# Ledger of designs, part 61: peptides against a protein of PDB entry 5K2M

Target 1, 273 residues: chain A of PDB entry 5K2M
Amino acid sequence: MRIGITYTVLRREEMAIKERAGEFGEVVMLHEDDLLFPGNYDLDVVIIRNVSHFKALYTARLFESEGIPTVNSSRLIFEAGDKLFATLRLAGKVPVPEWKAALSEGGALRVPDSLGYPLVSKPVFGSWGRLLAKVNDRDSLEAVLEHRKWMKNPLYGIHYFQEFVEKPGRDIRSYVIGGEFVGAIYRYSNHWITNTARGGKAEPCSDPEVEELSVKAWEAFGEGALAIDIFESEKGLLVNEVNPNMEFKNAARVTGADMAGKLVEYAVEVAKT

## One batch from the design tools (peptide; made by RFdiffusion4, then SolubleMPNN)

Design b2_p13_7_s2 (from b2_p13_7, 8 letters changed)
Fold by OpenDDE base, seed 3:
Structure b2_p13_7_s2 (fold): chain B 273 residues (1-273), chain A 13 residues (1-13)
Amino acid sequence: as target 1 above (273 residues)
Amino acid sequence: ASAVFGPEEFEPP
């Protein structure tokens, strides 16, 4: 078996995936600079570890066009990596924060009539809490909408909003790979954006309700490896978003779960189908 | 054991 691993930066996750993949066959590391299509790739499966959502999406689709399966698939990356498309999948299966989408400024200005204030403005793409805004009032909404008009990417004209969820100074990140729950952590932060980049503390999460909800959230997509972000709210557990380009170095360290091994095992099974 | 997160590599803008 020949296992490709595409990457932008050789992180701890990619090193762990490479090491575990070596137990199953020959490993071919493919930096973004090594990728040219159409190509003659002799690979049974490709593990997609590109940092950029769009680079990951196009890389997956390009390998699939050569008849090579990918983990994650281009379909999964497309649907899970867009916050609105992910919400459309999740909302039919699990509790999600209340949300609205608007396709114009005039539509966006009516969102508070349904969600109230405070609300959260999100771009449909992007990681690590970039361009998240807590919108407390009308003046703040108008300012966010005005700034969006001057952003060059037309996707910034897709206005996605959520209710503001009060959290107990933490959120939950779980991991589901091939339909199996692998583990979960609490992420602590004093900021309303619970982002690990801000020096947050992680602790193991052992909660059967989190496990059940995480599997149900994965079943909304029905394939691949997902990190799942869950809020603890006054309404109960809410699935906020999913990530098809999961980072797991801290979760693996805190839980002791072999996330890299589970990802490789799943990729090997995908290669056999 | 609680662990502090290392820096995340942000997607380039």
Scores: peptide ipSAE 0.015, ipTM 0.516, DockQ to the pose 0.081; fails the geometry check
Fold by OpenDDE base, seed 2:
Structure b2_p13_7_s2 (fold): chain B 273 residues (1-273), chain A 13 residues (1-13)
Amino acid sequence: as target 1 above (273 residues)
Amino acid sequence: ASAVFGPEEFEPP
């Protein structure tokens, strides 16, 4: 078996994946600079670890076009990596924060009529809380919408909003790979954006409700490896988002779960199908 | 065991 691993930066995750993949066969590390298509890649499967959502998406689709399966698939990356598309999948299976999408400023200005204030403005793409805004009032909404008009990417014209969820100073990050719950952590932060907290505390999350909800959230997509962000709310657990390009170094360290091994095992299964 | 999590690596510009 020949296992490709595409990457932008050789992180702890990619090193762990490489090491574990070596137990199953030959490992081919493919930096983004090594990727040219069409190509003649002799690979049975490719593990996609590109940092950029779009680079990961296109890389996956390009390998798939050559008959090489990817983990994650381009379909999964596309649907899970877009917050709105992910919400559309999730909302059919699991509790999610109340949300609205608008395709114009005029539509977006009516979102508070349904969600009230405060609400959260999110770009449909982007990680690490980038361009998240807590919109407390009309003036803040107008400011966010005005700024979006001047952003170059037309996807910034897709207005995605959620209710503001009051969290208990933490959120949950869970991991589901191939439909198996692998582990979860609490991420502590005094900021409403929990994932941006440099130096935040992580603790293992051993909650059967989190496990069940995480698996159900994964089943909304039905394939691959996902990190799942869950909020503890007054309404109970809410699935906020999923990430098809998961970082897991912190979770693996805190839980002791073999996330890299589970990812490789799943990739090996995908290669055999 | 509780551990301090490091910063997530930002997507390069």
Scores: peptide ipSAE 0.016, ipTM 0.511, DockQ to the pose 0.082
Fold by OpenDDE base, seed 1:
Structure b2_p13_7_s2 (fold): chain B 273 residues (1-273), chain A 13 residues (1-13)
Amino acid sequence: as target 1 above (273 residues)
Amino acid sequence: ASAVFGPEEFEPP
C-alpha cells in the first residue's frame, strides 16, 4: 500500500500521521510545491493535511479525478469546511445555535429582528476564530457590514450569523473518525472565542452525552474524520461547527487517544473500498 | 504563548 500525505507545514499532527502510516505501507510526503495536476500518482489513498480550506478542497478533488480516494473527501471538505453548509447538515440531526443567513446588506440589517443582540457575525470560511465579531448593537452591525463591502473575496458577501451563546468559560472539542468517537477535550478561555490556537488550556472531557452528540453530528455528514465544536449552554449541548482539517496535538496529548493511528486506519480502509 | 495563527489565509486577496 502507498499512502500519500499532502501538507503545507510539518506540524506534530503530520509527523504523527507519517509515523503511523509507515506501519501500513510506503509513505509519500507531498508538499504543496510538489503538487501538479494532471499527474501520474502511484498512490492507493491520500491523507489531506493542507492548512488552507480551499487548497485542501481542490487537492482532494484533483486526486479523486485521477481515481485516488482521499481522507477527507472533497465532498466532506466542501460541506464541513463551510460554516453555512455545515449548519445545513447539522440542523437536521443535532441541536445547533440559532442562526440566520443573508445574501445582502439589506437582509443582514434585519437579522437582529429574529436573533436579537448580542449576535455573532462569521465568515462562511476560515479558522482560529478569524473575522468572528460579537455584534452588541446596530452601530456595530453597520460597521461589520461596511468593512465586508471592501473585502475583495465575494464570499464575504455571504452573511452568516448566530445567536451569542453564553459559555461557562470553556467549550468542548470532540473527535469522530469513521463514525467512531475517539476522544474529547475542554478548551478553557476567558475570551468568548475559546480556540486553543489562541492560548487556551485543554483538559480531558469524559461525558457520555458529548460522545453520543458527537457521533450524531458526524452522521450528518456520514464519512471521514471530523473535529466537532460543542457549546455548553443554558439550552443544553449545542453543536457550533465541525472541522474537516482537524488539529489534534493538544487533544492527543491530554486524552492519550491515538488520533493519528485512527486516522491512518480509516485511510487504509478507504483504500480497500 | 504566542497565538500561532497558522499560515492559512493570512494573505489578504
Scores: peptide ipSAE 0.018, ipTM 0.565, DockQ to the pose 0.061
Fold by OpenDDE base, seed 5:
Structure b2_p13_7_s2 (fold): chain B 273 residues (1-273), chain A 13 residues (1-13)
Amino acid sequence: as target 1 above (273 residues)
Amino acid sequence: ASAVFGPEEFEPP
């Protein structure tokens, strides 16, 4: 078996995936600079670890066009990596924060009529809490919309909003690979944006309700490897978002779960189908 | 590319 791994930066995750993939076959590391299409790639499967959502999406689709399956698939990356498209999948299967989408400033200004204040403005793409805004009032909403108007990317004209969920100083990050729950962590932060990349403490989460909900959230997409962000709310557990380009170094360290191994095992399964 | 860029990080222009 020949396993490709596409990457932008060799992170701890990519090193772990490479190491575990070596137990199953020949590993071909493919930096973004190595990728040219059409190409003559002799690979049974490709693990997509490009940092950019769009580069990951296009890389996956390009390999699929050569008859090479990818983990994750271009379909999954497309649907899970867009916050609005992910919400559309999730909302039919699991509890999600209340949300609204608007396609104009005039539409966006009516969002509070449904969600109230405070609300959260999100770009449909963007990791690490980039361009997330807690919008407490009308003036703040107008400011966010004004800033979006001057952004060059047309996707910033897609206005996605959620209710503001008051969290207990933490959120949950779970991981589901090939439909199997592999682990979860609490991410602690005093900031309303709980991101472990910003110095948050991580602790193991062992909750059967989180496990069940995480699997159901994965089933909304029905394939691949997903990190799932879950909020503890007054309404119970809410699935906030999913990530098809999951970081897992902190979760693997804290839980002891073999996330890299599980990802490789799933990729090997995909290669055999 | 810096490891600082998450999966949806557009490089700042």
Scores: peptide ipSAE 0.018, ipTM 0.548, DockQ to the pose 0.089

Design b2_p13_7_s3 (from b2_p13_7, 8 letters changed)
Fold by OpenDDE base, seed 3:
Structure b2_p13_7_s3 (fold): chain B 273 residues (1-273), chain A 13 residues (1-13)
Amino acid sequence: as target 1 above (273 residues)
Amino acid sequence: ASAVFPEEEFEPP
């Protein structure tokens, strides 16, 4: 078996994946600079570890066009990596924060009529809490919408909003690979955006309700490896988002779960189908 | 520029 691993930066995750993949066959590391298409790649499966959502998506689709399966698939990356498309999948299977989408400024200005204040404005793409805004009032909404008009990417004209969820100073990150729950952590932060809080603490999360909800959230997509962000709210557990481009270094360290091994095992299964 | 990866922010000092 020949296992490709595409990457932008060689992180602890990519090193662990490489090491575990070496137990199953020959490993071919492919930096973004090594990728040209169409190509003649002799690979049975490719593990996609490109940092950019769009680079990961296009890399996966390009390998699939050569008849090589990928983990994750281009379909999963597309559906899970867009916050609105992910919400559309999740909302049919699991509890999610209340949300609205608007396709114009005039539509966006009516969102508070249904969700109230405070709101969270999110771009449909991006990582690390970038361009998240807590919108407390009409003036703040108008300011966010005005700034979006001057952003060059047309996807910033897709207005995605959620209710503001009061969290108990933490959120949950769980991992589901091939339909199996692998582990979960609490991420502690004093800031309402957990993902950007320097000096946060991670702790193991051992909750059967989190495990069950995480598997159900994965089943909304039905394939691949997903990190799942869950909020503890007054309404119970809410699935906020999923990530088809998992970071797991801290989660693996804190839980002791072999996330890299589970990802490789799943990729080997995909290669045999 | 060290790409600060999100999960590095949760490492205990």
Scores: peptide ipSAE 0.014, ipTM 0.521, DockQ to the pose 0.141; fails the geometry check
Fold by OpenDDE base, seed 4:
Structure b2_p13_7_s3 (fold): chain B 273 residues (1-273), chain A 13 residues (1-13)
Amino acid sequence: as target 1 above (273 residues)
Amino acid sequence: ASAVFPEEEFEPP
C-alpha cells in the first residue's frame, strides 16, 4: 500500500494523517511543488489536503486521470466545495437554510422579495468566512453587487444568498467519514460568522439528532470525508454547508476522536475497491 | 474540556 498525501502547508492535520498512514503502508508526501502531470505516480490512493479548493479539485482529477483514486474524489470536492452545488445536494435530503441563487444583478436585487432582510451573501467558493456579508438592507445589497462586478473571477458573478439564521452564539461542526459519524463540536463565537479561524471556543457536541442529521447530510453526497456545518435555529437543526477539505485539529483535540485515523482507514478502503 | 482557538489561524491565500 502506497499512500500519497498532497498538501500546501504541513498542518497538524497533515502531520496526523501522515503518522497514521504510516501504519498502513508507505507514505509519499507530495507538496504542491512536487505535483507535475502527466506523471508516473506509483500510488494506490491519494489523500487530498491542498488548501485551495481549486488546487484540491484539479489535483484530485489529475490523479484520477492516472487511474489513482483520491480522498476526496474530484466529484465530491466539486460538489461539496461549491456552496451552491452543495446546497443543491443537501436541500433534497436535509433541512437547509432558505436560499436563493441569481445569475445577474437584476436577479439578485429581487432576492429580498423572497428571503427578506437580513440575508447572507456568500461567494460559491472560498473558506474561513471570506466574503460573507450580512446584508441588512437594500443599500448593503447594492454595495455587495457593485463590488462583485469588479472582482476578477467570473464565479463572483454567481450570486448565492441564504437567510440569516439567528444562532445561539454557536454553531455545530460534525465530521462524517465513509458514512460513519466520527464526532462533532460546538463552535462558540460572539460574531455571526462562527469560524475557528476567527478565534473561539470549542466544546464536544454529543447530540443524537446532530449525529443522525450529519449522516443524512453525508448521504446526500454518498462518499468521502466531510465536515458538516449545522445551525441551531428556531426551525430546528439546519445544515448550512459542508467542507470536503476539513480542518479537524481542534475537533480531534476536543472530542478525542481519531479523525486522522478514520480518514486514512477510509483511504485504504478506497484503494482496495 | 474546552479549547480556545487563537485568532491567528492560517488564513488561506
Scores: peptide ipSAE 0.009, ipTM 0.531, DockQ to the pose 0.067
Fold by OpenDDE base, seed 1:
Structure b2_p13_7_s3 (fold): chain B 273 residues (1-273), chain A 13 residues (1-13)
Amino acid sequence: as target 1 above (273 residues)
Amino acid sequence: ASAVFPEEEFEPP
């Protein structure tokens, strides 16, 4: 077994994955600077750990074009890493926050007619709560839309909105790998954006409803390793988004779950199919 | 045990 691991930065997660992969075979670490395609890669599977969503997507697709399976697959990265495409999968299987998509400014200006205020503007791509805006009124909506016109990437012209969900000063992040629930944490924050990048407190989450909902959210995609962001709302649990390129160092530390081992075991299974 | 999230040192490139 020859296991590739692609990466941008050697984080605690990549070190743990490398260590666990060494128990199953030869490990080939592949920094982004080492990747040229088409290439001659002698690998049975590649674990994708590129930080950028787009770099991860293209790296996965490039290995797949050479007949090498990836964890996650380019299909999963594409569908799960886009907030709108992920919502389209999730909405048919699990409760999600109310959402609207618009393809023009004129369409976006009518979103409050259905969602009301406050609402959340999201780019369809991006991590760490970047370009998330709480939109409280018409003036704020107009400002967000005006700024989007001057952004260079045409994907900023795809307008995705959610209802604003009042949370109990926390959210939940769960992990499902190969259809198995591995663990969950509470993420505490005094800010409405509870993302790990903004600091906060993590605690273990042991809730059977979270476990069941997390597995159902994974089944909407049907493959790979996903982190799942869940809100506690007045309506019950809502699946906000999924991440096909999970960080897990804090979750592994707090829960004691072998996230890296489970990811490697799944990659070895994929290599044998 | 509660853990503090370190600031993510890495903005995605």
Scores: peptide ipSAE 0.008, ipTM 0.520, DockQ to the pose 0.068; fails the geometry check
Fold by OpenDDE base, seed 5:
Structure b2_p13_7_s3 (fold): chain B 273 residues (1-273), chain A 13 residues (1-13)
Amino acid sequence: as target 1 above (273 residues)
Amino acid sequence: ASAVFPEEEFEPP
């Protein structure tokens, strides 16, 4: 077994994955600078850990073009890493926050007619709460839309909105790998964006409803390793988003779950199919 | 077991 690991930065997660992969075979670390295609890669599977969503997507697709399976697959990275495409998958299987998509400013200005205020503006791509806006009124909506016009990336012209969900000072992050629930944590924050909570607290989440919902959310995609962000709302549990390029150092530390091992075990399974 | 995360753990790379 020859296991590739693509990476941009050697984080705690990549170190843990490398260590656990060494128990199953030869490990080939592949920095982004090492990746040239077409290439002669002698690998049974590649674990994709590129930081950039787009670099991860293209790296996965390039290996797949050479007949090498990836974890996650380019399909999963594409569908789960786009907030709108992820919502389209999730909405058919699990409760999600109310959402709207608009393809123009004129369309976006009508979103409050359905969602009301406050609402959340999200880019369809991005991590760590980047360019999330709580939009409380019309003036704020117009400001967000105006700023989007001056952004060079055409994907900022895809307007994705959710209802604002009042959270109990926390959210839930769960992990499902190969259809198995691995663990979950509460992430505490006084800010409405929990993902950027400077000095935040995490605690284990042991809720059977979270476990069941997390597995159902994974089943909407049907493959790979996903982190799942869940909100506790007045309407019950809502699946907000999924991440096909999961960070898990904090969750592994808090829960004691072997997330790196589970990811490697799944990659070895994928290599054998 | 609860963990507190320093600011650096949440900064974008």
Scores: peptide ipSAE 0.007, ipTM 0.528, DockQ to the pose 0.088

Design b2_p13_7_s4 (from b2_p13_7, 9 letters changed)
Fold by OpenDDE base, seed 1:
Structure b2_p13_7_s4 (fold): chain B 273 residues (1-273), chain A 13 residues (1-13)
Amino acid sequence: as target 1 above (273 residues)
Amino acid sequence: SSDIFGPEEFEPP
């Protein structure tokens, strides 16, 4: 067994994955600077750990073009890493926050007619709460839309909105790998954006309803390793988004779950299919 | 980085 690991930065997660992969075979670390395509790669599977969503997507698709399976697949990265495409999968299987998509400024200006205020503006791509805006009124909506016109990437012209969900000063992040629930954490924050990358406290979450909902959210995609972001709302649990390029150092530390081992075991299974 | 296709902001190791 020859296991590739693509990466941008050697984080705690990539070190743990490398260590666990060494128990199953030869490990080939592949920095982004080492990747040229088409190439001659002698690998049975590649674990994708590129930081950028787009670099991860293209890296996965390039290995697949050479007959090498990836974890996650380019299909999963594409559908789960886009907030709108992920919502389209999730909405048919699990409760999600109310949402609207618009393809023009004129369409976007009518979103409050259905969602009301406050609402959340999201880009369809990006991590760590970048370019999330809480929109409290018409003036704030107009300001967000005006700024989007001057952004260079045409994907900023895809307008995705959610209702603003009042949370109890925390959210939940769960992990499902190969259809198995691995663990969950609470992420505490005094800010409406509860991402642990912004200094949030993590605590273990042991809730059977979270476990069941997390597995159902994974089944909307039907493959791979996903982190799942869940809100505690007045309406019950809501699946906000999924992440096909998960960070898990805080979750592994707090829960004691072998996230890296489970990811490697799944990659070895994929290599044998 | 201002590169939208570059590496995203990550937590320090």
Scores: peptide ipSAE 0.018, ipTM 0.574, DockQ to the pose 0.117
Fold by OpenDDE base, seed 4:
Structure b2_p13_7_s4 (fold): chain B 273 residues (1-273), chain A 13 residues (1-13)
Amino acid sequence: as target 1 above (273 residues)
Amino acid sequence: SSDIFGPEEFEPP
């Protein structure tokens, strides 16, 4: 068994994955600078840990073109890593926050007619709460839309909106790998964006409803390793988003769950199929 | 409040 691990930055997660992968076979660490295609890679599976969504997506697809399976697959990265495409998968299986998509400014200006205010503007791509805007009124909506016109990436012209969910000063991040619930944490934040990158406290989440919902959310995609962001709302639990390139150092520390091991075990299973 | 999040999580990709 030869296990590739692609990475941008050697984080605690990548170190843990490397260590656990060594128990199953030979480990080949592949920094982004090492990735040239087409290539003669002698690997049974590749664990994708590139920080950039697009780099991860293309890396996965490139290995797949060489006949090497990836964890996550390019399909999963594509569908889960785009907030709109993820919502399309999730909405048919689990409760999600109310959402709207518009393909023009004129369409986007009508979103409040259905979602009301406040609403959340999200780019379809990006991590760490980047370019999330709480839109409280018409003036704020117009400003967000105007700024999007001047952004160089055409994907900023895809307007994705979500209802603003009042949260109890926290959200839930769960982890499902290969259809198995691995663990969950509460992430505490005084900011409406409960992102790990904004400081906070994490605590273990031991809720059977979270476990069940997390598995159902994973089943909407049907493969891979996902972090799942869940909101506690007045409407009950809502699946906000999923992440096909999960950070788990804090969750592993807090829960004691062997997330790196579970990821490697799943990759080894994928290599055998 | 233990800073759960190291500075590396703040670098935009």
Scores: peptide ipSAE 0.014, ipTM 0.548, DockQ to the pose 0.078
Fold by OpenDDE base, seed 3:
Structure b2_p13_7_s4 (fold): chain B 273 residues (1-273), chain A 13 residues (1-13)
Amino acid sequence: as target 1 above (273 residues)
Amino acid sequence: SSDIFGPEEFEPP
């Protein structure tokens, strides 16, 4: 078996994936600079570890066009990596924060009529809480919308909003690979944006309700490897978002779960189908 | 490298 691994930066995750993949066959590391299409790639499967959502999406689709399966698939990356498209999948299967989408400024200005204040403005793409805004009032909403007009990417004109969820100073990140729950962590932060990359502490989460909800959230997509962000709210557990580009170094360290091994095992299964 | 689709997603430094 020949396992490709595409990457932008060789992180702890990519090193662990490489090491575990070596137990199953020949490993071919493919930096973004090495990728040209169409190409003659002799690979049975490709693990997609590109940092950019769009580079990951197009890389996956390009390998699939050569008849090579990918983990994750281009379909999964497309639907899970867009916050609005992910919400559309999740909302039919699991509890999610209340949300609205608007396609114009005039539409966006009416969002508070249904969701009230405070709101959270999100771009449909992006990671690490980038361009998240807590919108407390009308003046703040108008300011966010005005700034969005001057952003060059047309996707910033897709206005996605959620209710503001009061969290107990933490959120949950779980991991589901091939339909199997692998582990979960609490991410602690004093800021309303909980992210371990912003100096938050991680601790193990052992909760059967989190495990069940995480598997159900994965089943909304039905394939691949997903990180799942869950909020603890007064309404119970809410699935906020999913991530098809898993960062797991903190989760693996804290839980002891072999997330890299589980990802490789799943990729080997995909290669055999 | 400039991602043609926008700024590259990087972990905050």
Scores: peptide ipSAE 0.017, ipTM 0.590, DockQ to the pose 0.080
Fold by OpenDDE base, seed 5:
Structure b2_p13_7_s4 (fold): chain B 273 residues (1-273), chain A 13 residues (1-13)
Amino acid sequence: as target 1 above (273 residues)
Amino acid sequence: SSDIFGPEEFEPP
């Protein structure tokens, strides 16, 4: 078994994955600078850990073009890594926050007619709550839309909105790998954006409803390794988003779950199919 | 999705 690991930065997660992969076979670390295509890669599977969503997507697709399976697949990265496309998958299987998409400013200005205020503006791509805006009124909506016009990336012209969900000072992040629930954490924050990367406390989440919902959310995609962000709302649990390029250092530390091992085990399974 | 785009990658022209 020859396991590739593509990476941009050697984080705690990549170190843990490398260590666990060494128990199953030869490990080939592939920095982004090492990746040239077409190439002669002798690998049974590649674990994709590129930090950029787009670099991860293209890296996965390039290996797949050479007959090498990836974890995650380019399909999963594409569908789960886009907030709107992920919502389209999730909405058919699990409760999600109310959402609207608009393809123009004129369309976006009508979103409050359906969602009301406050609402959340999200880019369809991005991490760590980047360019999330709580939009409390019309003036704030107009400001967000105006700023989007001056952004160079045409994807900022895809206007994705959710209802604002009042959270109990926390959210839930769960992990499902190969359809198995691996663990979950509460992420505490006094800010409406809960993210452990921004200095939140993490605690174990042991809730059977979270486990069931997390598995159902994974089943909307049907493959791979996903981190799942869940909100506790007045309407019950809502699946907010999924992440096909999961950070898990905090969750692994807090839960004691072997997330790196589970990811490697799944990659080895994928290599054998 | 994890994107490491620093603020510099989004500088307006």
Scores: peptide ipSAE 0.017, ipTM 0.567, DockQ to the pose 0.105; fails the geometry check

